# Designs tried in a protein design run: peptides against a protein of PDB entry 3B8E. Part 194

Target 1, 230 residues: chain A of PDB entry 3B8E
Amino acid sequence: PFLIFIIANIPLPLGTVTILCIDLGTDMVPAISLAYEQAESDIMKRQPRNPKTDKLVNEQLISMAYGQIGMIQALGGFFTYFVILAENGFLPIHLLGLRVNWDDRWINDVEDSYGQQWTYEQRKIVEFTCHTPFFVTIVVVQWADLVICKTRRNSVFQQGMKNKILIFGLFEETALAAFLSYCPGMGVALRMYPLKPTWWFCAFPYSLLIFVYDEVRKLIIRRRPGGWVE

## One batch from the design tools (peptide; made by RFdiffusion4, then SolubleMPNN)

Design b1_p26_6_s2 (from b1_p26_6, 15 letters changed)
Fold by OpenDDE base, seed 5:
Structure b1_p26_6_s2 (fold): chain B 230 residues (1-230), chain A 26 residues (1-26)
Amino acid sequence: as target 1 above (230 residues)
Amino acid sequence: EEEEKLKKEKEELEKKLKEKLEKLKL
């Protein structure tokens, strides 16, 4: 997300508070779930045929998979950001290079894609309006991530929703997202303005993409045991 | 002063985010 913000010189899609809420609130439960899954896999006493090589390869593959999921999450957040800005008159093409003028408090005549002039205050309201939906998009996409992380090799449909930690994580993330989105004063305190309920659905295609990605990955692993995708 | 503090905090968080992104190779 941040690299795209720098490279494209677009208005800031994600606030500092939002980043902290992602890092502390949403990433903690996936990390715990991973730690438990690793512990369960170690308990399952599959004698690693070669403990040193199999551990290193598995750690690299897990890290790569999480990197790819993180990229899909970021794409979902950016999609939501662009949709909200487009609804407010700023088409994605107009946002490219706009950051310098957008962040300048002395420029009060920044034009949108339709020729409407926006004051600095109005622009910052629209920018901050994007922070909450970006966060919520990450949370909704993480629902899919948490569900897929429940199973290393089996389809999510085969293992079901029996993991209490997963259910707790989904509830915690959803409760945090709802609190930050709808609690009075969050706009002033955290620069997170209230979210329209419709914006929660912007993440669903990306959640589906993560499910499809993971099922395809698991299918490849099952068909080619010992392949580089494992 | 509060704006400058928030700006510094923003820069530090941006730096930490950049380091995390580099670790993720994303």
Scores: peptide ipSAE 0.000, ipTM 0.171, DockQ to the pose 0.023
Fold by OpenDDE base, seed 2:
Structure b1_p26_6_s2 (fold): chain B 230 residues (1-230), chain A 26 residues (1-26)
Amino acid sequence: as target 1 above (230 residues)
Amino acid sequence: EEEEKLKKEKEELEKKLKEKLEKLKL
């Protein structure tokens, strides 16, 4: 997913430091949840037909499923990025190849999709206004991911919200998002400007998509045990 | 100086992208 900004040569949707904060901060709780899910799968007395091949296949399938979730998560971030830039006059098509001129400090007349000229400083303000909502979108999508990571095979509706670790993870992610979005100095330290509360809702369709995806995946696993979707 | 900083930030981002792609097996 992050290849999109390199391949499309678009302005940076997220700063490097913010990406590190995602990788080190937000990915820990999902990784712990995954470790518990793996432990649950090992406890489930599935007599493997072939312990070596079935374990390897299972690990590959889990890795693929999380890769797919990660793609949906990134799509949510990029959607939020494109919406913000479009609201500021930059349509997605116009952003293609624009990064070279966008990042050039000496070009102060970069035109938007409506012919408005943007100075380097104005462009960087708009870029930095994308960082916070991109990050928040990732966190809101991770709420769904944390909920689905609770169980490999059972529906969320079957187990309910009784897992204290899940509730703690949701709280931690939300607190981190609020801290990074609203703490004074984050605009300078992380190039993350304060987020309007309305942007928290922009991620909800993608959280729902991940939830639906996982429930469908789990439904397929329940109906076709031993399929490639496990 | 800002161009150099952006260039370094780009290189670091490309490195992290490679690491994430390896981790995801994508």
Scores: peptide ipSAE 0.000, ipTM 0.172, DockQ to the pose 0.024
Fold by OpenDDE base, seed 1:
Structure b1_p26_6_s2 (fold): chain B 230 residues (1-230), chain A 26 residues (1-26)
Amino acid sequence: as target 1 above (230 residues)
Amino acid sequence: EEEEKLKKEKEELEKKLKEKLEKLKL
């Protein structure tokens, strides 16, 4: 997210406080879920034939897979950001390079894609209005990640949602997202304005994409053990 | 019709923005 923000010089899609809420509130549950799955997997694994090489390869492959998933999460967040800004008159092309003027407090006549002038205060409200949907998008995409994490080797359809930890993680993230989105004072404290319920659905295509991506990846791994996609 | 829809959507957005601004200044 932050790299695209620097490269594209777009308005800030996610504030520092929202990043902290993601890192502390949202990313912790996937990390715990992964730690439990690794522990369960390590208990069930026969000693690897070569513990050093097989561990390093597996760690690298896992790291790449999670890096790819994290990139899809970021794309989902940016999609939601661009849709919200487009609904407010700022088309994605117009946002390119706009950051300098957007963040300038003295410029109160920043034009949108339709020639409407936006004051600094108005622009910052629109910017902060993107933070909550971006956060919620990450949470909704993380639902797919949690489900994927639990099903490392088997299809989601084979293992089922029988894991109480997975259900708890999904509930915790959803409860946190709802709290941050709808609790009074969050707009002032966290610069997270209330989310329209419709915006929760903007993330579902990306959750589905991650789910399909992971099922395809697992299918490829099962069909070609030792291929580049492991 | 699309221009009128966009104009109405803009007016609703401006109204919502104004209401949010008022809530923040309170």
Scores: peptide ipSAE 0.014, ipTM 0.326, DockQ to the pose 0.049
Fold by OpenDDE base, seed 3:
Structure b1_p26_6_s2 (fold): chain B 230 residues (1-230), chain A 26 residues (1-26)
Amino acid sequence: as target 1 above (230 residues)
Amino acid sequence: EEEEKLKKEKEELEKKLKEKLEKLKL
């Protein structure tokens, strides 16, 4: 998300607090799950297959899978951002390069795609209106990632503690999303305005896309065991 | 006078936003 903001020079799609909540909440649970998976794999790999090469391959595969899921999450968030801005008169093409004038407090006549002038305060309200839906989109897409992670694991016994940590992390993210979206004063304190319930549904197509992508990936792995997609 | 007008427009916009948010909770 932040890289596209820098490259495209668009208005900020995510607040710094929401970025921190994603980085701390979203990335920490997978990292803990991976740390437990490695620790448990090291206990079960009592026989001398070269543990460094197998560990490196598994870390690369996991890193690529999380990188791909993270890109789809970012695309979902950006789609929600562009829809909200378009509904408020700012078409995606008009947002390119607009950040400099958008963030300038002295420019109160920034025109939208329809020639309507927007004051600095009005622009910031629209920007902050995007932060909550973007965050909620990420959380809803992560629910699909949970289901995917649950269905990939073959060992029922190892799944118990990791599933609790993963479920706890998703519950924490969902509770945080609900708190930030609906708690009074969050608009002033964290620049997150209350979300329309309808925006929770805008993320479902992306959750479905991730689910379909993973089922197709699993189908390819099942048809070609030992292929590059493992 | 322009600052007071801008303050009044801000208050009206915040009020409209609050009313829209209340309508969405229904």
Scores: peptide ipSAE 0.015, ipTM 0.362, DockQ to the pose 0.071

Design b1_p26_6_s3 (from b1_p26_6, 12 letters changed)
Fold by OpenDDE base, seed 3:
Structure b1_p26_6_s3 (fold): chain B 230 residues (1-230), chain A 26 residues (1-26)
Amino acid sequence: as target 1 above (230 residues)
Amino acid sequence: EEEEKLEKEREERKKKLEEEKKKLLE
C-alpha cells in the first residue's frame, strides 16, 4: 500500500502506525500459531528430508504463496479505499497526483470530481475514514490466509479447527481490529475514524476468493502430486 | 504554544470522533 501511495501520489490509504500495528499485532500471533502447528506436524512426519532441496522448495512455495496472498490483501484494501473516496466525490482518476495539494494545509479549495471544494480538515476526515476499512479489509482477508495456511495439501475441512492457538490468533486479530475501529481516541492516536459495521462485509468476497483459490490449488495438488502447482 | 495548540486540536478531534461514533451506532 505504501509503495502505491508513493508511485501514484495519491492520498495516504493507510497510516504508517497502522501498518506497524498490522505487522506486529495481527501477523505475529498467527505466525507463532502456524509455527507450533508446523512443529507438531513435522514431529509426526519425520521422513528423512534432504535439508537442502526440500528447504529451498518449501521457502520458494511459501514465498510465492505469501506474495500472492499479500497482493490480494493489498488489492482488497485499495478497492475499499477507492470506493470510499468515490462515494465522497473523488474518482480514482482524480486522485492521481492529488497528494501534494491534498496534504497542503493552506489549500482549502481542492475540488473533487464534481467540482465541490474541500477544506483541509474535510480532506483529512475522508482520508482517516479510509484508514479503518482498509485495515479491517486486511484483517478479514488474513482470516482466510490463516485458515488456508494450516494445511499444504489437505483441505481445511479434513484437518478441522483443532489448533486452539490459531483460534486464539483469529480472535486476537478480530479484537484488535474492533479495538482500533471503535475505541475512543483511536482517530486521534492512529488516524482511524469509526467504521460502519457494514464495511466488515466488504472484505468477505476477497476472503472467499482466497479460500476458494487455495482449496482448488490443494485439490489439484492432491489429484496431481508433483505438478507445477506445487 | 504549538504543543498546547496541537493538544487542543487533538481534544476537538476526539470529541468529533465520539459524536460520529454515536451517530454510526444509532
Scores: peptide ipSAE 0.000, ipTM 0.235, DockQ to the pose 0.043
Fold by OpenDDE base, seed 2:
Structure b1_p26_6_s3 (fold): chain B 230 residues (1-230), chain A 26 residues (1-26)
Amino acid sequence: as target 1 above (230 residues)
Amino acid sequence: EEEEKLEKEREERKKKLEEEKKKLLE
């Protein structure tokens, strides 16, 4: 998120404090839940291959898979950001390089894509309105990520939802997202304004995309053992 | 007169920001 913000020179899609809340608040319990996940049945049944080569390949592939999932999460957040800004009159193309004028307190006549002038205060309201949906989108996408990450090769449908700690983690991150989104004072404290319930649905396509991606990946791994996807 | 002075100062700042924006895009 921060890299795209620098490269595109767009208005800040997610506050630094909100990023920290994601990193520390939403990822911790899920990570713990994964540590308590039962070993995948197919992993335990594998004959030991060359332990040096298999470990390195597995670490690289896990890193790549997490990197890809993280990119999908970021894309989901940015999609939600661009949708909100577009609904408020700022098309994505118009946002490119707009940050300089956007962040200037003395410019109160920043034009949107339709020629509407926006005061600094109005722009900041729209910016802060984007922070909450971006965060919520990340959380909703993390639901899919958490569910898929419990298994390396087995389908989610095969492994089932037996880990109570994982389920608890999903509820906790959702509760945290709801708290940060709707608790009075979060607009002042975290620059997170209340989210319309409709914006929760903007994340679902990306959650579904992650599920489909992971199931396809796992299917490929099952069909082509020892392939580059493994 | 104070409003005109404030408007002129805003226009000068706007020009300066456009120049900075141009420098950042180069």
Scores: peptide ipSAE 0.012, ipTM 0.338, DockQ to the pose 0.040
Fold by OpenDDE base, seed 4:
Structure b1_p26_6_s3 (fold): chain B 230 residues (1-230), chain A 26 residues (1-26)
Amino acid sequence: as target 1 above (230 residues)
Amino acid sequence: EEEEKLEKEREERKKKLEEEKKKLLE
C-alpha cells in the first residue's frame, strides 16, 4: 500500500497507525493460531525426494504464494479506496499526481473530477473516511487468507475448521475492526472515521477470489504432484 | 474566449467522466 502511494503519488489510502493496528492487532493472534494448527497430513507424511533442493523449491513456492495473496489483499484495499473516492467525486485517474496539492494546507480549491472545489479540511475528511474501509477490507480479506493458510495441499473442505484458536482469532480480528470503525474518538485518535455497514461487503469478492485461487492452486498440486506449482 | 474554452473543456471532461463512472458502476 505505501509503495503504491509513493509511486502513484495518490492521497494516503491507509494511515501509519492503521498499518500498526494490522501488524500488531490483526496478524499476531492469527499467526499464533497457525502455530497451534495440526500439521496437514500430507505435509508431514511426504518425505522430500531431495531434502535440500525440494525444501528450497517448496519454500520458494510458498513465499511466492504468500506474496501473491498479499498482493490480492492490497488490491482489495485499493479497490475500496478508489470506490469511496469515486463516490466523493475523485476518479482514479484524477488521483494520480494529486498528492502534492491534496496534502497542501494552503490550497483550498483542489478540484475533483467533476470540477467541485475541495477545501483542505474537506479533503482530509474524505481521506480519513477512506482509512477505515481500507482497514476493514484488509481484515475481511484476511479471513480467507487465514482459512487457506492452514492447508498446503488439502482443500479446506477436506480438513475442516478444527482449530478453535483460529476461530477465536477471526472473531478477535473482527471485533477489533468493529471497535476501530465505530468507537467514538477514533477519528481524532487514529484518523479513522466511521463507515457505513455496506462497506464491509466490498471486500467479499476479494475474499472469495483468494479462496478460489487457493483451491484451484491446491487442485493443480493434487493433479500434478511434483510440478512447479507445488 | 479562453475562459469559455476552458469551461467547455471542463464540461466535456465532466460528461466523459460521468460516462466512465457509469461504465465502472455497471
Scores: peptide ipSAE 0.000, ipTM 0.276, DockQ to the pose 0.065
Fold by OpenDDE base, seed 5:
Formats: structure tokens, sequence, C-alpha cells
Structure b1_p26_6_s3 (fold): chain B 230 residues (1-230), chain A 26 residues (1-26)
């Protein structure tokens, strides 16, 4: 997210406080849940057929899968960001290169895509309005990520949601997202303005995409054991 | 051609804003 912000010179999509809430709040319990589930699933007890070569390949494939999931999460966050800014009159094409004028306190006549002028205060309200939905989008996409990470080879439909720690993690991150989004004073304290309930649905296509991606990956692994996708 | 036109319009708007900023600082 931060690299795209620098390269595209767009208004800041995600605040530092929001990043800290993700890293310390929403990622910790899910990460613990995944660590416990990896221990329960005996995925590690399948002796590698060849411990030297198969371990390295498996670590690379896991790293690639997590990298791809992270890219889909980022795309979901940016999609939500662009939707909110478009609803406020700023089309994605207009946002490119706008950061310099957007962040300038002395420019109170920044035009949107429709020729409406925005004061600095109004622009910052819209910017901060994007932070909460971006965060919520990451949380909603993490639901799919947590569910798919439960199994390395089996379909989620085959193993089901038996891990209580996973269910607790999903509840905790959702409760935190709801608290940060709707608790009075969060707009002042954390610059996280209230989220319209409709914006929660902006993440669902990306959650579905992650789910489909992982199910397809697992299906390929099951059909071609020892293939390049393993 | 539309991207070039949009980029030219952006450069012209940026120049106008810089000129207005200079006028306000004067």
Amino acid sequence: as target 1 above (230 residues)
Amino acid sequence: EEEEKLEKEREERKKKLEEEKKKLLE
C-alpha cells in the first residue's frame, strides 16, 4: 500500500494508526490460530519424502502463496479506497498525481472530477473516511485467508470449521473492526470515521477470489501430486 | 490521445495553481 501511495502520488489510503491496529490487533490472534492449527493438522508429521529438497520447495511455495494472498488483500483495500473517493467525486484517474495538492494546507480549491472545489479540511475528512474502510476490507479478506490456511491440501468443505481458535480469531478481528468503525470518538482519537455498512461488501469479491484461488490451488495439488504447484 | 490531453490539462491546471499560489504569496 505505501509503495503504491509513493509511486502513484495518490492521497494516503491507510494511516499509520490503522496499520498498527492491523499488525497488533487483527493479525496477532489469526497468526496464533494458524500456528495452533498447523500443529493439530499434523501437516508437519508427514515426513518429507526427501527432507533437503522437499523442505526448500515447500517453503518457497508457501511464501509465494502468502505473497499472492497479500497482493489480493492490497487490491481489495485499494478497490474500497477508490470506491469511496469516487462516491465523493474523485475518480481514480483524477487521484493520480493529486497528493501534492491534496496535502497542501494552503490550497483550498482542489477540484474533484466534477469541478467541485474542496477545502483542505474537507479533503482530510474524505481521506480519513477511507482509512476505516481500507482496514475493514483487510479484515474481511483475512476471513477468507484464515479459512483457507486451515488446510494445506484438503478443501475447506472437506475439513470444515472445527478449529475453535480460528472461529475465535474471526470473531475477535470482526469485533475489533466493528469497534473501531462505530465506537463514538474513534474519528477524533484514531482518525477512523464511521463506515457505511455497504462498504463492508466491497471486500467480499476479493474474499471470494482468495477462496476460489486457494480451492483451485488445492484441487491442482490433489490431482497432480508432486507437480510444480505443490 | 485522451491521456495526453488529460496530462496537458493537468499541467495547465498545475501551472494555474502555481501562479495563483504566487499571487497569494505576493
Scores: peptide ipSAE 0.012, ipTM 0.305, DockQ to the pose 0.028

Design b1_p26_6_s4 (from b1_p26_6, 11 letters changed)
Fold by OpenDDE base, seed 5:
Structure b1_p26_6_s4 (fold): chain B 230 residues (1-230), chain A 26 residues (1-26)
Amino acid sequence: as target 1 above (230 residues)
Amino acid sequence: EEEEERKKKEEELKEKLEKLREKLLK
């Protein structure tokens, strides 16, 4: 998110505190759940044919898969961001290069895509309104990510939801998202303004995309063991 | 007259902010 903010010069989609809440609050329990799930999953059950070379290759392939999932997750967050701004009069094309004027408190006549002038305070309300849905989008997409990470080769439907830590992680991150989204004072404390419940569903297409991606990947691995997609 | 115009602008701004907040919360 921060790299896109710098490169595209768009309004900041996610605050630093919100990023820390993701890393420390939502990602920690999932990461622990994945570590314990290795005992139940096939991830660690495959004995490498060559322990020196095959281990390194396998670790790289896993890392690439997680990198791709993370990219889809980020795209989901940005999609939600652009939808909110578009609903408030700022089309994605208009946001490109707008950052400098957007963040300047002395400019109170920033025009939207429809010629409406926005004060600094109005712009910041819209910006901070994007932070919460972006965070919620990350959480919703992580639901799919956590579920698919349970196994490397088997379908989620074949393995099932046996890891209690995983289930707890899903609950914890959802509860945190709800707390940050709807608790009074979060707009002032964390710059996370409340959102309508419908924004929770905005990420579902991306969650589904991650799920489909992983099922297809696993299907390819099962049909072609030792392929480049493994 | 300038003070009245300033107060009017402040009230208009406040109303715009309130409408924006209401829109975002719906």
Scores: peptide ipSAE 0.021, ipTM 0.490, DockQ to the pose 0.084
Fold by OpenDDE base, seed 1:
Structure b1_p26_6_s4 (fold): chain B 230 residues (1-230), chain A 26 residues (1-26)
Amino acid sequence: as target 1 above (230 residues)
Amino acid sequence: EEEEERKKKEEELKEKLEKLREKLLK
């Protein structure tokens, strides 16, 4: 998210405090779930033929997979951001390079894509309104990620959702998202305004995309062991 | 007159903000 923000010079879709809440709240549960899965996998794995090389390759593959999932999560968040801004008159193309004028308190006549003038306060309300759905999008996409992460090689349908820790993590992330989205004062404290329940559904296509992507990836790995997609 | 005009602008801005919030909450 931060890289796209720097490259595109768009208004900030996610506040620093919200990022910290994601890092501390949402990223911890996946990390714990992965640590438990690694522990279970390491207990069930026969001694690798070459522990050093096989561990290194597996760590690289896992790191790349998580990097790809993280990119899809970011894309989902940005999609939601662009939809909200477009609904408010700011088309994605118009947002490119707009940050300088957007963040300027002295400019109260920033024009949208339709020639409507936006005051600084109005712009900041729209910006802060994007923070909550961006966060929620990340959480909803993380549901798919957590489900995916439970199965390294097998389909989620084959292994089932037997891990109570994974289920607990999903509930914790959802509860955190609900708390940050609907708790009074979060608009002032975290710059997260209340979100319509309908916006939770905007993330589902991306969750499905990640799910399909991972199932396809796993299918390719199963069909072509040692291929480039590992 | 300047204070009334400022109050009027503040009220217009508040109304615009409320409409924006309603749109965003819609």
Scores: peptide ipSAE 0.043, ipTM 0.535, DockQ to the pose 0.089; fails the geometry check
Fold by OpenDDE base, seed 3:
Structure b1_p26_6_s4 (fold): chain B 230 residues (1-230), chain A 26 residues (1-26)
Amino acid sequence: as target 1 above (230 residues)
Amino acid sequence: EEEEERKKKEEELKEKLEKLREKLLK
């Protein structure tokens, strides 16, 4: 998300604090889950399979899976961002290169795609309005990722502890999203304005897309064991 | 006259902000 913000020079789609909350919250739960998997795998694999090659393959598969999911999460967040800005008169094409004028406090007449002038305060309200839906979109997409992770593994016992950690992580992220969205004063402190309940549903198509993508990926792996899609 | 026009523009801006908030909350 931050790379696209720098490259496209668009208004900031997600606050730095929320990015940190995502990076620390969202990435830690998978990392902890992976650390427990490696520990359980090391307990179960008492037989001398070459531990370096199997660990490297597993780390590569995991890094690719998280990289792909992270890209889809970012795309979902950016879609929500562009929809909100378009509803407020800023078409995606008009946002390209607008950051310099958008962030300038002395320019109070920034025109939208329809020629309406926006003050600095109005622009910042619209910007901060985008932060909450972007974060919520990521959380809802992570619910789909959790469901995907549950369906990948056949071991009921290994699923038990991982499921508790993943469920706890999702609950923490959802509670954080609800707190940031609805707690009074968070608009001033964290630059996140209240979200319409309808925007929670805007992320569901992306969650469905991830679910379909993973089911298709699993289907390909089942049909071609040892293929590049593993 | 200029101060009244500024106040009127500020009130119109506040009303637009409230309508935007209402549109964002409803």
Scores: peptide ipSAE 0.023, ipTM 0.485, DockQ to the pose 0.095; fails the geometry check
Fold by OpenDDE base, seed 2:
Structure b1_p26_6_s4 (fold): chain B 230 residues (1-230), chain A 26 residues (1-26)
Amino acid sequence: as target 1 above (230 residues)
Amino acid sequence: EEEEERKKKEEELKEKLEKLREKLLK
């Protein structure tokens, strides 16, 4: 995800602290996934495959699936970022290469896509306005990740939502997002300005996409056991 | 001055993050 910012040379939608929070939060998903996969493997009494080869293949497949989901999360964040900037006059094409001038405090006449000049302070306000929605988008998408991590092969609909650990994880992430979004001083401490409730809904299509992706993946695994998608 | 202190903290955090990533990739 960060490679896109480096390659596109666009204004950063997230502060370094927020990035750290995302990285730390994202590390929980693989851990939960691995824990449930071991439990599911034990329950399913899988035919004795070569346990060394199967573990290695499984870890690689988990890593790949997580990487794919992580890309969808990043796309969700970027979408929210581009929407906010577009609403403030900066179209995505105009943002390409703009970072150098954007971050220069001595340039107070950066033009938007409509010819409006933006001071450094104004640009930083809109940048910081992007931080919270980007983070919240990732958290809302992670709700889907947590739910899909409950099982590797079975549908979420088959297992239900009775897992207390999963529910707790959802509440923790939501509480963290709410805290970072609405706690006084977060704009100063983390460069995260308060988020309008409407922005929480912008993430829902991406959460749905992850659910659909995972259900399709699980369907393929069930239909083609031992495939590369497993 | 407050903005400079913030930038300094952000750079320190970035360096810490890079070091953490290097540790995780090893």
Scores: peptide ipSAE 0.000, ipTM 0.214, DockQ to the pose 0.021

